# Peptides against a protein of PDB entry 3V4L: the designs that were tried, part 13

Target 1, 386 residues: chain A of PDB entry 3V4L
Amino acid sequence: GQPLAKDKVALLIGNMSYWEHPKLKAPLVDVYELTNLLRQLDFKVVSLLDLTEYEMCNAVDEFLLLLDKGVYGLLYYAGHGYENFGNSFMVPVDAPNPYRSENCLCVQNILKLMQEKETGLNVFLLDMCRKRNDYDDTIPILDALKVTANIVFGYATCQGAEAFEIQHSGLANGIFMKFLKDRLLEDKKITVLLDEVAEDMGKCHLTKGRQALEIRSSLSEKRALTDPVQGAPCSAEALVRNLQWAKAHELPESMCLKFQCGVHIQLGFAAEFSNVMIIYTSIVHKPPEIIMCDAYVTDFPLDLDIDPKHANKGTPEETGSYLVSKDLPKHCLYTRLSSLQKLKEHLIFTVCLSYQYSGLEDTVEEKQEVNVGKPLIAKLDMHRGL

## One batch from the design tools (peptide; aimed at target 1 G79 F164)

Design b1_p11_1_s4 (made by RFdiffusion4, then SolubleMPNN; from b1_p11_1, 6 letters changed)
Fold by OpenDDE base, seed 1:
Structure b1_p11_1_s4 (fold): chain B 386 residues (1-386), chain A 11 residues (1-11)
Amino acid sequence: as target 1 above (386 residues)
Amino acid sequence: MTELVSFAPEV
């Protein structure tokens, strides 16, 4: 019969906004497009941008809690990275220059922990460089991996080589994701699918002799990302996975705020990623005696590092949100919350209505505090270790 | 011009 997954879970990390290293662009598009494709494949996807070392550790721990016997686990990483002695290191955004293994996440350590969960399939898609870090003399003493015959690595590049993005005048994929996305929905053994991606990437004249896909596999079974989830009665563990994933993807409900002046504001929320939310405000009713009015959001929790200069924009694109702008209502003010993983408390903020009456020169302000609880990934309390 | 940007940190 066709192999069945007990469940399918993916963690996607895209690091771009490095503090001490060159900024990247492709991980934004790559994580977003891969999220949408894996959702069509019935994966439970957690998608995270711009994580610190601590936040990456917690994201991996939460991902490992979703894994169990016969579950398909997929880890995708796009960002800076290196490889020492066949160990792959993902570089967090807060990594120092130079970085060391103590500042980075070892993929083979994650693989060890996934093997302890008795997973049905372990897929690693590593869109990072594989150059040696000569500043890191540490040889990780990794315990011998179990022979599980269910591991697939897709490396965006070969050992000792670089992975690249294509910078054009707009948003573009990394080289690996550009070819992966065209094949990802095919009902093929995952190693056959990746081999076809390697052939397609090998035809790219831009990266010829600079980047080549490497496949490392112990996969003995014909497993595909298209393999259906087993429709057996939800085990207690399957219910826990579904609840945990649902918590990480619960948006606040849209609100209608009513001000004393008779103005009504619609407040809405959209997810760009599991840790990135757009807030949007619109005037839905204005009394005729009010000639002008605007609705601003302000007084956010300090943990979110929201620059007021980037809040309350007339377009999603002016906030840095280029991907979800088509699905958002028009004629709003938009604010992008890009660090929801940092939220320790409830998301409490102020909606400020500024308005003018006909025949009065002075602006009037009314304020309402809004509590939306913990949105998206903030429900997982990723900070419980601090 | 299409520019290839490396995911290698400046080390």
Scores: peptide ipSAE 0.255, ipTM 0.813, DockQ to the pose 0.866
OpenDDE base, seeds 2, 3, 4, 5: peptide ipSAE 0.210, 0.234, 0.223, 0.254; ipTM 0.786, 0.796, 0.794, 0.807

Design b1_p11_2 (made by RFdiffusion4)
Pose (drawn by RFdiffusion4):
Formats: structure tokens, sequence, C-alpha cells
Structure b1_p11_2 (pose): chain A 386 residues (1-386), chain P 11 residues (1-11)
């Protein structure tokens, strides 16, 4: 009568800043939006931006670790894609020009690994182009798929076609997400809902005859993304899964820093993506003997490769964050730490204080080191092992 | 400015 979900887990990857290929813009916005919608449908969501081939492989391994028998698994990719010989490929940021299947992730490989985990539902939302990579000589000769009647594909475009994004100077949106976001929360069967999305997508003027949604499904059960999760977890296996999930969305505590000069610096942290964290520095207290002072953040782990233009900015928008000044506490210095999947080490940076005393010209520098551990996805140890 | 952009790799 009523289909049930043991759990609902989602992996969303949005690639924009390609090294050898045109950079995209809408992936960040689309990924942010799909996480919020999928969380309203009670999904364990992993949101990640600008992953290399190696990094993309690890995200799949962490996602597979969160899937067991009866778990609804969902994969959303927004970035560069190509389709050769019946296989779909997602292109990582580190991809060379020209690139091959070896440089890329085959979706069919990910699907087989999910079937090995006995998942109740396999949903794939591929928001990518589907043309031939004429430079790809290799044909993977992949093993046949087990007939499981739970595979669902939401291709943003058809084979040999292109998926489009509107790059309006402001926000920038993807076409698949413009029509998906208004319908995703419906209690319809996943295949029916995706078809209703395909109808509204045909009413699109910007993309008519160039992009159409393609649905491929084996699903023989009235399963939906709104189906309920098996109430009380109470199983030992179910508990290990909730810990593994909470292990990736841990944020450092908003700490207060005391300086030898009697100045207080409030240090705040904000989550944007599992891969993206925002730090802010507020000067909370200073003694009367000091009037002039500015707090600045430096000495980040080189693995993160933090550009100076994205750090110590008056507002969060100036760092490139999707989060806005109404979401983040007012008046601090905001700094954006994207690329946490690059942190093998523990997070150590210096909160540097440049200040001046009453009646003196000289400028005094007081540097204090801060260790915030492994925030968010860095806690998963994706680089662990030999 | 507003542009419609493909997510093609443009090889």
Amino acid sequence: as target 1 above (386 residues)
Amino acid sequence: STELVSRDSEL
C-alpha cells in the first residue's frame, strides 16, 4: 500500500571552475537550492563544489558508505558532461583539454555500486551536456546491471544535446533546476513527477528545440522522494549511519579570542556547502589604551590555496559566498573557505591583530594561532589510508 | 547582461 524508505540520502556535486574548460556559474546556485529542497524531503544531503577526479571519487565512496538495504539514493550532478557509446560521463575540474573517459566518472559505475548496497531507489539527476567527446577512444566494456526495477534517470537534456544555464549577471540559474525546483516537493511517483517537469520545461522559450528533459526508468513501485523514513532508527546499523552523516556537517564553535593587549576578537563560523565554510571576525572588546585596531586572518593551510581576494572582506558577498548579509551576523570581516576536501591536515590559521596605542605612531602586530580541527567534510578523512 | 550558455566543454 504505502512504500517506505529505510533512509533518504543524496549526493550533489556542482562543478564550475574548470581548469582547461569554460567556467560555469549556475552550478553553485542550483546545488544550494536542491540541498534545501531535498532537506525538506528529509534527505541526508552532501553538497560539494568544484571537485577534481580524485576528489569526485571520494565523494561517491562517502555517499556509498551512507547507503544500505532500503535506502533511497539520489545523485545530482551539475557541470560538464559527455555521452559516449551509451555511457554518461561527468567531467571533473582538473580535466585536461582534450579529455577521455579515464579522466572522467562513469555514472553507470556509480549505479552498479549502489545496487551492490541493496538500495530501495536509485535516482540520477544529470544536469549536464550529453554530446560526443570525439577525442574519447576508450569504450569501458562495463558489466551488465542487475535487474532491480528501482533505477530512475532525470537527464537534463537528450543524448547528443546540450543542457543550458541562464548566466544573468546577478545570480545565474540552470534550466533543469528552474523547472525542477517548483515541482520537487510534490507527493507524486518520481517518474510521474519528472514527466510533469518535462511538460513545464517544454513551455520554456529560451531552450525550445535545443534542450528537453529525458526520463529513463525501470521503477515498478509507487516510490517517491516524499516517501516516509522508517520511524524509530533503533537498529545498531541505523545508528552507525546517522553518526557517519553527522561526522561531515560539524562546524567549529563560535569562539572568543583574548589578546595579551586586552582586546577581544569574536570568531564565527557559517556553513555554505559541505565543502564550503565562512569565518567572520568581530572586535568585541578593546581597552581604553587602544583606539586603532583591525583583525585579519592569515596563514591558512596551503592545501586549501585560499586566494587573498576571497578573505577579510567587509561583506560575505565580496568573498563569493551564496549566503547574504541578512543570513550572516552584521559588521564583521568575512572570509570564505571553499575546498575543504583538500584539507588532509588540521585547520590552523593565525588571527592577526594590527593595533595602535594612544599618542604613539608605531603600529603593533599581535598574532594568535587558531586550530579549528577538521570542519565539515574534512572530518570524513577522504584522504585516509594507504 | 544575460546570456544562455551551454554546459558544453567546447573541445

Design b1_p11_2_s1 (made by RFdiffusion4, then SolubleMPNN; from b1_p11_2, 4 letters changed)
Fold by OpenDDE base, seed 1:
Order: sequence, then C-alpha cells, then structure tokens
Structure b1_p11_2_s1 (fold): chain B 386 residues (1-386), chain A 11 residues (1-11)
Amino acid sequence: as target 1 above (386 residues)
Amino acid sequence: MTELVSYSTEL
C-alpha cells in the first residue's frame, strides 16, 4: 500500500537581517513560497523569519513537541551557515563576528532529537553554505545516530562549498528554492524528487561549478511529501498537535471601532509568517461634518521593537510586505509587526483617530486601547524558559 | 547587474 504519514509538520526558518553579517533577501521569498507549497501537501507549517539564537532554540523545541511516532518532520533553513566535520550549523541573526558552535544551532543535534520521537520521515532542506569555519575549533562528539533508515538531507550545496542567492532589482528565490519549488508537489520518492532538482539546478549557468545540490539519505522506504495523512486524529497526542498548530496560526478577529465623533474604523489582521503580522485600519463610516480623518496605530509593546517611521504606511510594500499585498484590503493604513516571537504579554496598542470638523482649524484626536491577546506564534509562549 | 550573494560570511 502507499505509505501513510501519521501527520506532517514543517518548521521553516529564514534568516536575513543579520546584525554582524551580510544581509540576505531570498529567504523571505523562499520561506513564503515553500510555506504555500507545504500547505498544499497537508503539512502543518510554522514559518519564522529573523530569529536570534534563543528564538531558534525555542522554535526547534516547539517543533519537536509536534513530532511523534510516524509523523513526517521537515526542517527548512535559509541563511548563513557552515559545516565542520560533517556537522551543519545554522547561524542566528544575533551571532557575533566571528561566530562559533556555541552561537549556532547544530542540525545533527536536532536530528538526534527527531530520532527519539520515532518519526516516520526526517527531511532537512539546508539552504546555507557548507564551508568550514576555521574560528570554530570545537569538534562536536555527537552520540552515534540510531539506524532509523528514514533520513533525507537536501543540501543546497556540496561539502566545503557555498550556496547563493541571485540579487537583482526585484524579489527572487535562492538558487536551491528556485528549482525545488517547481517539483515539490510531484508524487515521487523524496530522494528521486531531489535528484531531479539537482539535475535542474545543474543546468543553471550562473552557479555551474560553484553550487551543486547534495543528497544524503538513509531512506529505505518509498516515502514522498505527497503521502496522505492517516485519517482522523485517533490519539491524544495528535489532538494536542492539531491544537498547538492551530494556536500558532490564530489571527485576531477583525474589529469595528466606534469613536465618539461618529467615525467607524475597521481594524484587520493578516499573517505574512507565523511571527509576522500586518495590522490594517480603514475608515468605514465618516459623518459629513468631518472633512478629514485618519486612524493611526501606536503605543505597541516595547518587546516588538516597532519603529513609528515604518508604521501606518499607505501601502503594504512601504512596510516591507511584498508577498501578501494582493490579499490585503486596499485604501488602508498598514503596520507590519515582524517580531511576534518577542511578545511576552498581550498585544495591546492604541488606535488614534485624528480628524477635523468643517469650519474648525484645529485637529481633534480620540484614542481607543485595543487588546487582541497573543496573535500567531506569540501563543506558544516561546519565552517560558527564561 | 545580476549579482551572486554567498550565504557564507567572510570569516
């Protein structure tokens, strides 16, 4: 019979906005497009951008809580990285220059923990460099991995080589994701799918002799990302997994705010990623006596590090949101919350209505405080360990 | 101009 997954869970991390290292661009597009493809494959996807070391550790811990016997686990990472002695290290955005193993996440440690969960399939898609870091003299003595015969690594490049993105005047995928996305929905054994991606990437003249896909696999079974999820959740663990994933993707409900002047504001929310939300405001009713009015959002929690200069924009693109702008209502003011993983408290903020009456020179302000609870990834309480 | 940006830091 066709193999069945007990469930399918993916963690996607895209690091771009490094503090001490060159900034990247492609991980934004790559994580977004891969999220949409994995959702079509019935994966529960957590998608995260720009994580610190601590935030990456917590994201991996939460991902491991979703894993169980016969579950398919997929980890995708796009960002800076290195490989020492066959150990792959993902570099967080807060990593020092130079970074070391103590500042980074070891993929083989994550694999060990996934093997303890008795997973049905472990897929690692690593869109990072595999050069040696000569500043890291640490030889990780990893315990011998269990022989589970269910592991697949798709490395964007060969050992000791670089992975690349193509920077041009617009948004583009990284080299690996550019070819992976075209085949990801194919009903093929995952190693056969990745081999076809390797052949397609091998035709790229820009990266020829600089980047080549490496497949490392112990996969003894014909497992595919298309393998159907086994029936209704029949275990308590499957119900908990479904509830935990649902919490991490719950948006606040849209609100209609009524001001004393008789102006009505629609407040709406959209997810770009599991840690990135767009707030949008629109005037839905204005009394004729009010000639001009605008609705601004302000007074956000300090943990979110929101620059007011980037808030309340006339377009999603002016906030840095280029991917979801087609799905957003038009004629709003837009604010992008890009660090929801940092939110320890409820998301409380102020909606400020600024307006002018016909025949009055002075602008009037009315304010309403809004509490939307913990949106998206902020419901997982990733900070409970500090 | 199309530029290839490495995911390696200059270490």
Scores: peptide ipSAE 0.412, ipTM 0.886, DockQ to the pose 0.847
OpenDDE base, seeds 2, 3, 4, 5: peptide ipSAE 0.388, 0.396, 0.395, 0.397; ipTM 0.875, 0.875, 0.875, 0.879

Design b1_p11_2_s2 (made by RFdiffusion4, then SolubleMPNN; from b1_p11_2, 4 letters changed)
Fold by OpenDDE base, seed 1:
Structure b1_p11_2_s2 (fold): chain B 386 residues (1-386), chain A 11 residues (1-11)
Amino acid sequence: as target 1 above (386 residues)
Amino acid sequence: MTELVSYSPEL
């Protein structure tokens, strides 16, 4: 019979906005497009951008809580990275220059923990460099991995080589994701799918002789990302997994705010990623005696590090949101919350209405405080260890 | 100009 997954869970991390290292661009597009493809494959996807070391550790711990016997686990990472002695290290955005293993996440440690969960399939898609870091003299003595015969690594490049993105005047995928996305929905054994991606990437003249896909696999079974999820959740663990994933993707409900002047504001929310939300405001009713009015959001929690210069924009693109702008209502003011993983408290903020009456020179302000609870990834309480 | 950006910082 066709193999069945007990469930399918993916963690996607895209690091771009490094503090001490060159900034990347492609991980934004790559994580977004891969999220949409994995959702079509019935994966529960957590998608995270720009994580610190601590935030990456917590994201991996939460991902491991979703894993169980016969679950398919997929980890995708796009960002800076290195490989020492066959150990792959993902570099957080807060990593120092130079970074070392103590500042980074070891993929083989994550694999060890996934093997303890008795997973049905472990897929690692690593869109990072595999050059040696000569500033890291640490030889990780990893315990011998169990022989589970269910592991697949798709490395964007060969051992000791670089992975690349193509920077141009627009948004583009990284080299690996550019070819992976075109085949990801194919009903093929995952190693056969990745081999076809390797052949397609091998035709790229820009990276020829600089980057080539490496497949490392112990996969003894014909498992595919298309393998159907086994029936209704029949275990308590499957119900908990479904509830935990649902919490991490719950948006606040849209609100209609009514001001004393008789102006009505629609407040709406959209997810770009599990840690990135767009707030949008629109005037839905204005009394005729009010000639001008604007509704802006302010007084956000300090943990979110929101620059007011990037808030309340006339377009999603002016906030840095280029991907979800087609799905957003038009004629709003837009604010992008890009660090929801940092939110320790409820998301409380102020909606301020600034307006002018016909025949009055002075602008009037009314304010309403809004509490939307913990949106998206902020419901996982990733900070409970500090 | 199309530029290739490496996922390895210059260390």
Scores: peptide ipSAE 0.374, ipTM 0.872, DockQ to the pose 0.864
OpenDDE base, seeds 2, 3, 4, 5: peptide ipSAE 0.352, 0.364, 0.348, 0.359; ipTM 0.857, 0.858, 0.858, 0.865

Design b1_p11_2_s3 (made by RFdiffusion4, then SolubleMPNN; from b1_p11_2, 4 letters changed)
Fold by OpenDDE base, seed 3:
Structure b1_p11_2_s3 (fold): chain B 386 residues (1-386), chain A 11 residues (1-11)
Amino acid sequence: as target 1 above (386 residues)
Amino acid sequence: MTELVSTSLEL
């Protein structure tokens, strides 16, 4: 019979905005496109951008809480990375220059923890460079992995080689995701699917002799990402897992704010990623006596590092939101909250209405404080675990 | 020309 997954869970991490290292571009598009594909495959997907070491550890711990016997686990990482002695290290955005294994997440340690969960399938998709880090002489003493025969690694590049992104004037995928996305929905054994992706990469003139996919697998069974999830959650643990994932994806409800001047504002929310939310404001009613009015959002929690210069933009694209702009209402002011993982408290902010009456030169302001609770990933109290 | 940029850190 076709294998059944007890559930399917994916953690996708895209690191781009490095502090001490070159900034990347591809992880934004790659994590977004992969999220949408894995959702079509009935994966519970947590998608996170620009994580510190601490935030990456917490994201992995929360991912491991979603894993159980017969669950399919997929970890995708796009960012800087290295490989020393056959151990793969994912580099957080706060990693020093030079970084070491103590500043990075070892993928083989995550694999060990996934094997303790008795998972049905473990897939690692590592879209990072695999050069040796000559500043890190640490030889990880890893305990012997269990023989679970359910492990698949897709490395975007060969050992000791570089991974590449496409520089275009717009949004572009990394090389690995460019080919992976075209095949990811195919009902094939995951190792066969990745082999076809490797063949497609090998035909590309851009990547020929520069980047090649490496597949490592112990997968003894015919398992696919298309394998159906076993029906309704039969266990208390499965219900808890479903509720935990649902919490991490709950947006605030759209609000209609009414100001004393008679202006009505719609305040709306959209998820770009599990840790990235767009707030948008629109004037839905204006008295005729008010000639101009704008609704600004301000006074965000300091933990979010919101620069007011990047808030309240006339387009989603001016906030750095290029991916969800088609699904957003038009003619709003847009603000991108890109660090929801840092939010310790409820998201409280001010909506400031600035308006002008016909025949008055002076602008009037009215303010309303809004509490939207903990949006998206901020419901997973990632900060409480360490 | 489509330029490939390495995601490698120049160490």
Scores: peptide ipSAE 0.229, ipTM 0.807, DockQ to the pose 0.742
OpenDDE base, seeds 1, 2, 4, 5: peptide ipSAE 0.212, 0.208, 0.192, 0.213; ipTM 0.810, 0.804, 0.797, 0.806

Design b1_p11_2_s4 (made by RFdiffusion4, then SolubleMPNN; from b1_p11_2, 5 letters changed)
Fold by OpenDDE base, seed 1:
Structure b1_p11_2_s4 (fold): chain B 386 residues (1-386), chain A 11 residues (1-11)
Amino acid sequence: as target 1 above (386 residues)
Amino acid sequence: ETKLVSYSTEL
């Protein structure tokens, strides 16, 4: 019969906004497009941008809690990275210059932990460089991996080589994702799918002789990303997994705020990623005696590092949200919360209504505090150790 | 101009 997945879970990490390293752009688009494709494949997807070392460790730990016997696990990473002695290291955004193994996440350590979960399939898609780091003298003596015959690595590049993005005047995918996305929905054995992606990428004149896809696999079975999820969740663990994933993707409900002046504001929420939310405000009712009226959001928790200069924009694009802008209501003020993983407390903020009456020169302000609880990834309490 | 950007840091 066709192989069945007990469930399908993916963690996608895109690191771009490095502190001490060159900034990237493609991981934003790559994580977003891959999230939408994996969702069509019935994956439970956690999508995270710009993680510190601590936040990456916690994201991996939460991902490992979703894994169980016969579950398909997919890890995608796009960002800076290196490979020493066959060990792949993902570089967090807070990594020092130079970075070392103690500042980075070892993919083979994650694989070891996935093998302990008796997973049905382990897929690693690593859109990072595989050059040696000569500042890292550590030889991680990894324990011998179990022979599980269910491992697939898709490396964006060969050992000792670089992976690239193409920067131009617009948004673009990284080289690997550009070709992967066109085939990801095909009902093929994952190693056959990746081999076709390697052939397509091999036609790219820009990266010819600089980047080539490497497939490393022990996969003995005909498993595909299209493999159906086995029926209703029959185990307590499958129910817990479904509830945990649902909590990490729960948006606050849209609300109507009523001010004393008779203005009504719609407050709405949209997810861009599991750690990135857009707040939008719109005036839905205004008394005729009020000639001008604006609704600002302010007083965010300090943990979110919200710059007021980037809040309350007339377009989603002015906040840095280029991908979800088509799905958002028009004629709002938009604020992008890009670091929801940092939220330790409830998301409490102020809605400030500034307005002017006909025949009065002075602006009047009314304020309402709003508590929306913990949105999206903030429900997983990733910070329980800080 | 189209620029290739490496996912390697200058180490």
Scores: peptide ipSAE 0.443, ipTM 0.904, DockQ to the pose 0.846
OpenDDE base, seeds 2, 3, 4, 5: peptide ipSAE 0.418, 0.424, 0.430, 0.428; ipTM 0.895, 0.895, 0.897, 0.899

Design b1_p11_3 (made by RFdiffusion4)
Pose (drawn by RFdiffusion4):
Structure b1_p11_3 (pose): chain A 386 residues (1-386), chain P 11 residues (1-11)
Amino acid sequence: as target 1 above (386 residues)
Amino acid sequence: STELVSRYAEL
């Protein structure tokens, strides 16, 4: 009568800043939006931006680790894609020009690994172009799929076609997400809902005849993204899964820093994506003997490759964050730490204090080191092992 | 400005 979910897990990857290929803009916004919608449907969501080939492989491994028998698994990719010989490929940021299947992730490979885990539902939302990579000489000769009647595909465009994004100077949106976001929360069967999305997508003027949604499904059960999760987890296997999930969305505690000069610096942290964290520095207290002082953040782990233009900015928007000043506490210095999947080490940076005493010209520098451990996805140790 | 942009790699 009623189909049930042991758990609902989602992996969302949004690639924008390609090294050898045109940079995209809408992936960040679309990924942010799909996480919020999928969380309302009670999904364990992993949101990641600008992953290399190696990094993309690890995200799939962490996602597969969160899938067991009866778990609904969902994969959303927004970025560059190509389709050769019946296989869909997602292109990582580190991809060379020209690129081949070896440089890319085959979705079919990911699907087989999910079937090996006995998942109740396999949903793939591929928000990418589907043309031939004429430079690709290799044909993967992949093994046949087990007939499981739970595979669902939401291709943003058809084979040989292109998926489009509206790059309006402001926010920038994807076409698939413009029509998906207004309908995703419906209690319809996943295939029916995706077809109703395909109708509304045809009413699109910007993309008519260039992009159409393609649905491929084997699903023989009235399964939906709104189906309920098996109430009390109470199983030992179910507990290990909730810990593995909580292990990736840990944020450092908002600490207060005391300086030898009697100045207090409040240090705040905000989550944007599992891969993205925002730090803010607020000067909470200073003694009367000091009037002039500015707190600034430096000495980040070189693995993160933090650009100075994204750090120590008056507002969060100036760092490139999707989060706005109404979401983040007012008046601090905001700094954006994207690329946490690059952190093998522990997070250590210096909160540097530049200040001046009453009646003196000289400028005094007081540097204090801060170790915040492995925030968010860095805690998963994706670089672990030999 | 507003532009419609493909997610094609432009090889």

Design b1_p11_3_s1 (made by RFdiffusion4, then SolubleMPNN; from b1_p11_3, 5 letters changed)
Fold by OpenDDE base, seed 3:
Structure b1_p11_3_s1 (fold): chain B 386 residues (1-386), chain A 11 residues (1-11)
Amino acid sequence: as target 1 above (386 residues)
Amino acid sequence: MTELVSTDPKL
């Protein structure tokens, strides 16, 4: 019979905004496109951008809580990375220069923990460089992995080689995602799918002799990302997993704010990623006596590091939100909250209405405080371990 | 021309 997954869970991490290292571009598009594809494959997807070491550890721990016997686990990482002695290290955005294994997440340690969950399939897609880090002399003594025969690694590049981004005038994928996305929905054994991606990458004039996919697999069964999820979750554990995932994806409800002047504001929310939310404000009603009015959002929690200069933009693109702009209402002011993983408390902020009456020179302000609870990933309390 | 940029941090 066709293999069944008990459930399908994916963690996607894209690190770009490094503190001490060159900034990347592709992980933004790659994580977004892969999220949409894996959702079409009935994966429960957590998508996270720009994580610190601590935030990456917590994201992995939360991902491991979603794993259980017969669950398909997929970890995707796009960012800086290295490979020492056959161990792959994902580099957090706060990693020092030079970084070491103590500043990074070892993928083989995550694999060990996934094997303890008795998962049905473990897929690692590593879109990072695989050069040796000569500043890290650590030889990881890993315990012998269990023989689970359910492991697949797709490395974006060969051992000791670089991974590449496409430099274009706009948004572009990394090389691996460019080819992976065209095949990811195919009903094929995951190793066959990745082999076809490797062939496509090898035929491309851009990548030929520069980047090649490496597939490492112990997968003895014909398992595909298309394998259906086993029917309605009847176990208490499956219910808990579904609830935990649902919490991480719950947006605040849209609000209609009414000001004393008679202006009505629509306050809306959109998810770009599990840790990235767009807030938008729109004037939905204005008295005729008011000639001009704008609704600004301000007074965000300090944990979010919101620069007011990047808030309240006339377009989503001016906030750095290029991916969801088509799905947003037009003629709003937009604010991008890119670090929801840092939120320890409820998201409380102020909506400030600035307006002018016909025939008055003075601008009037009215303010309303808004509490939207914990949006998206902030519901998982990734900070509870400190 | 479409250029490839390495994601190597160049440590």
Scores: peptide ipSAE 0.373, ipTM 0.883, DockQ to the pose 0.732
OpenDDE base, seeds 1, 2, 4, 5: peptide ipSAE 0.310, 0.312, 0.370, 0.354; ipTM 0.837, 0.831, 0.883, 0.872

Design b1_p11_3_s2 (made by RFdiffusion4, then SolubleMPNN; from b1_p11_3, 5 letters changed)
Fold by OpenDDE base, seed 5:
Structure b1_p11_3_s2 (fold): chain B 386 residues (1-386), chain A 11 residues (1-11)
Amino acid sequence: as target 1 above (386 residues)
Amino acid sequence: MTEIVSTDAQL
């Protein structure tokens, strides 16, 4: 019969906004495109941008809690990285210059922990450089991996080589994701699918002799990303996993705010990633005696590091939101919350209405506080030290 | 213009 997955879970991490290292561009689009494809494959996807070392550790720990016997686990990483002695290291955004193994997440340690969960399939997609870090002389003493015959690595590049991004008109894609996305929905054994991606990359004149996919696997069974999830959750653990994932993807409900002047504002929310949300405001009713009015969001929690100069933009693109802008309502003011993982408490903020009456020169302000609870990833309380 | 840029942090 066709193999069944008990469930399918994916963690996608895209690091771009490094503090002490060159900024990347491709991880934004690559994490977004891969998220949408894995959702079509019935994966429970957590997508996270720009994580610190501590936040990356917590994201991996929460991902490991979703893993169980016969579950398919997929980890994707796009960012800076290195490979020393056949160990792959993912570099957090807060990593020092130079970074060492103590500042980075070892993929083989994550694999060990995934094997302890008795997973049905372990897929690693690593869109990072594989050059040696000459500033790190540490030889990791890794425990011997179990013989599980269910592991697949897709490395975006060869051992000791660089990964590349294709930049065009301010947008970028990783070379790996450019070819992976065209094949990812195919009903094929995952190693066969990745071999076809490697062939497509090898035929392209832009990538030929610059970057080549490496596939490392022990996968003895015909497992595919298209393998159906086993039906109704029959176990208490499967119900808990479904509820935990659903909590991490719950958006606040849209609100209609009514001000004393008779102005009505629609407040709405959209997810770009599990840790990135767009807030948008629109004026849905204005009394005729009010000639001008604007609705600003302000007074955000300090833990979110929101610069007011980047809030309340006339377009989603001015916030840095290029991907979801087509799905957003038009004629709003837009604010991008890019660090929801940092939220310790409820998201409380102020909606400020500034308006002018016909025949009065002075502007009037009315304010309403809004509490939307913990949106998206903020429900996982990633800041509670496990 | 299309550019191909290395993601190497050690450049």
Scores: peptide ipSAE 0.398, ipTM 0.891, DockQ to the pose 0.773
OpenDDE base, seeds 1, 2, 3, 4: peptide ipSAE 0.355, 0.353, 0.355, 0.349; ipTM 0.872, 0.869, 0.869, 0.867

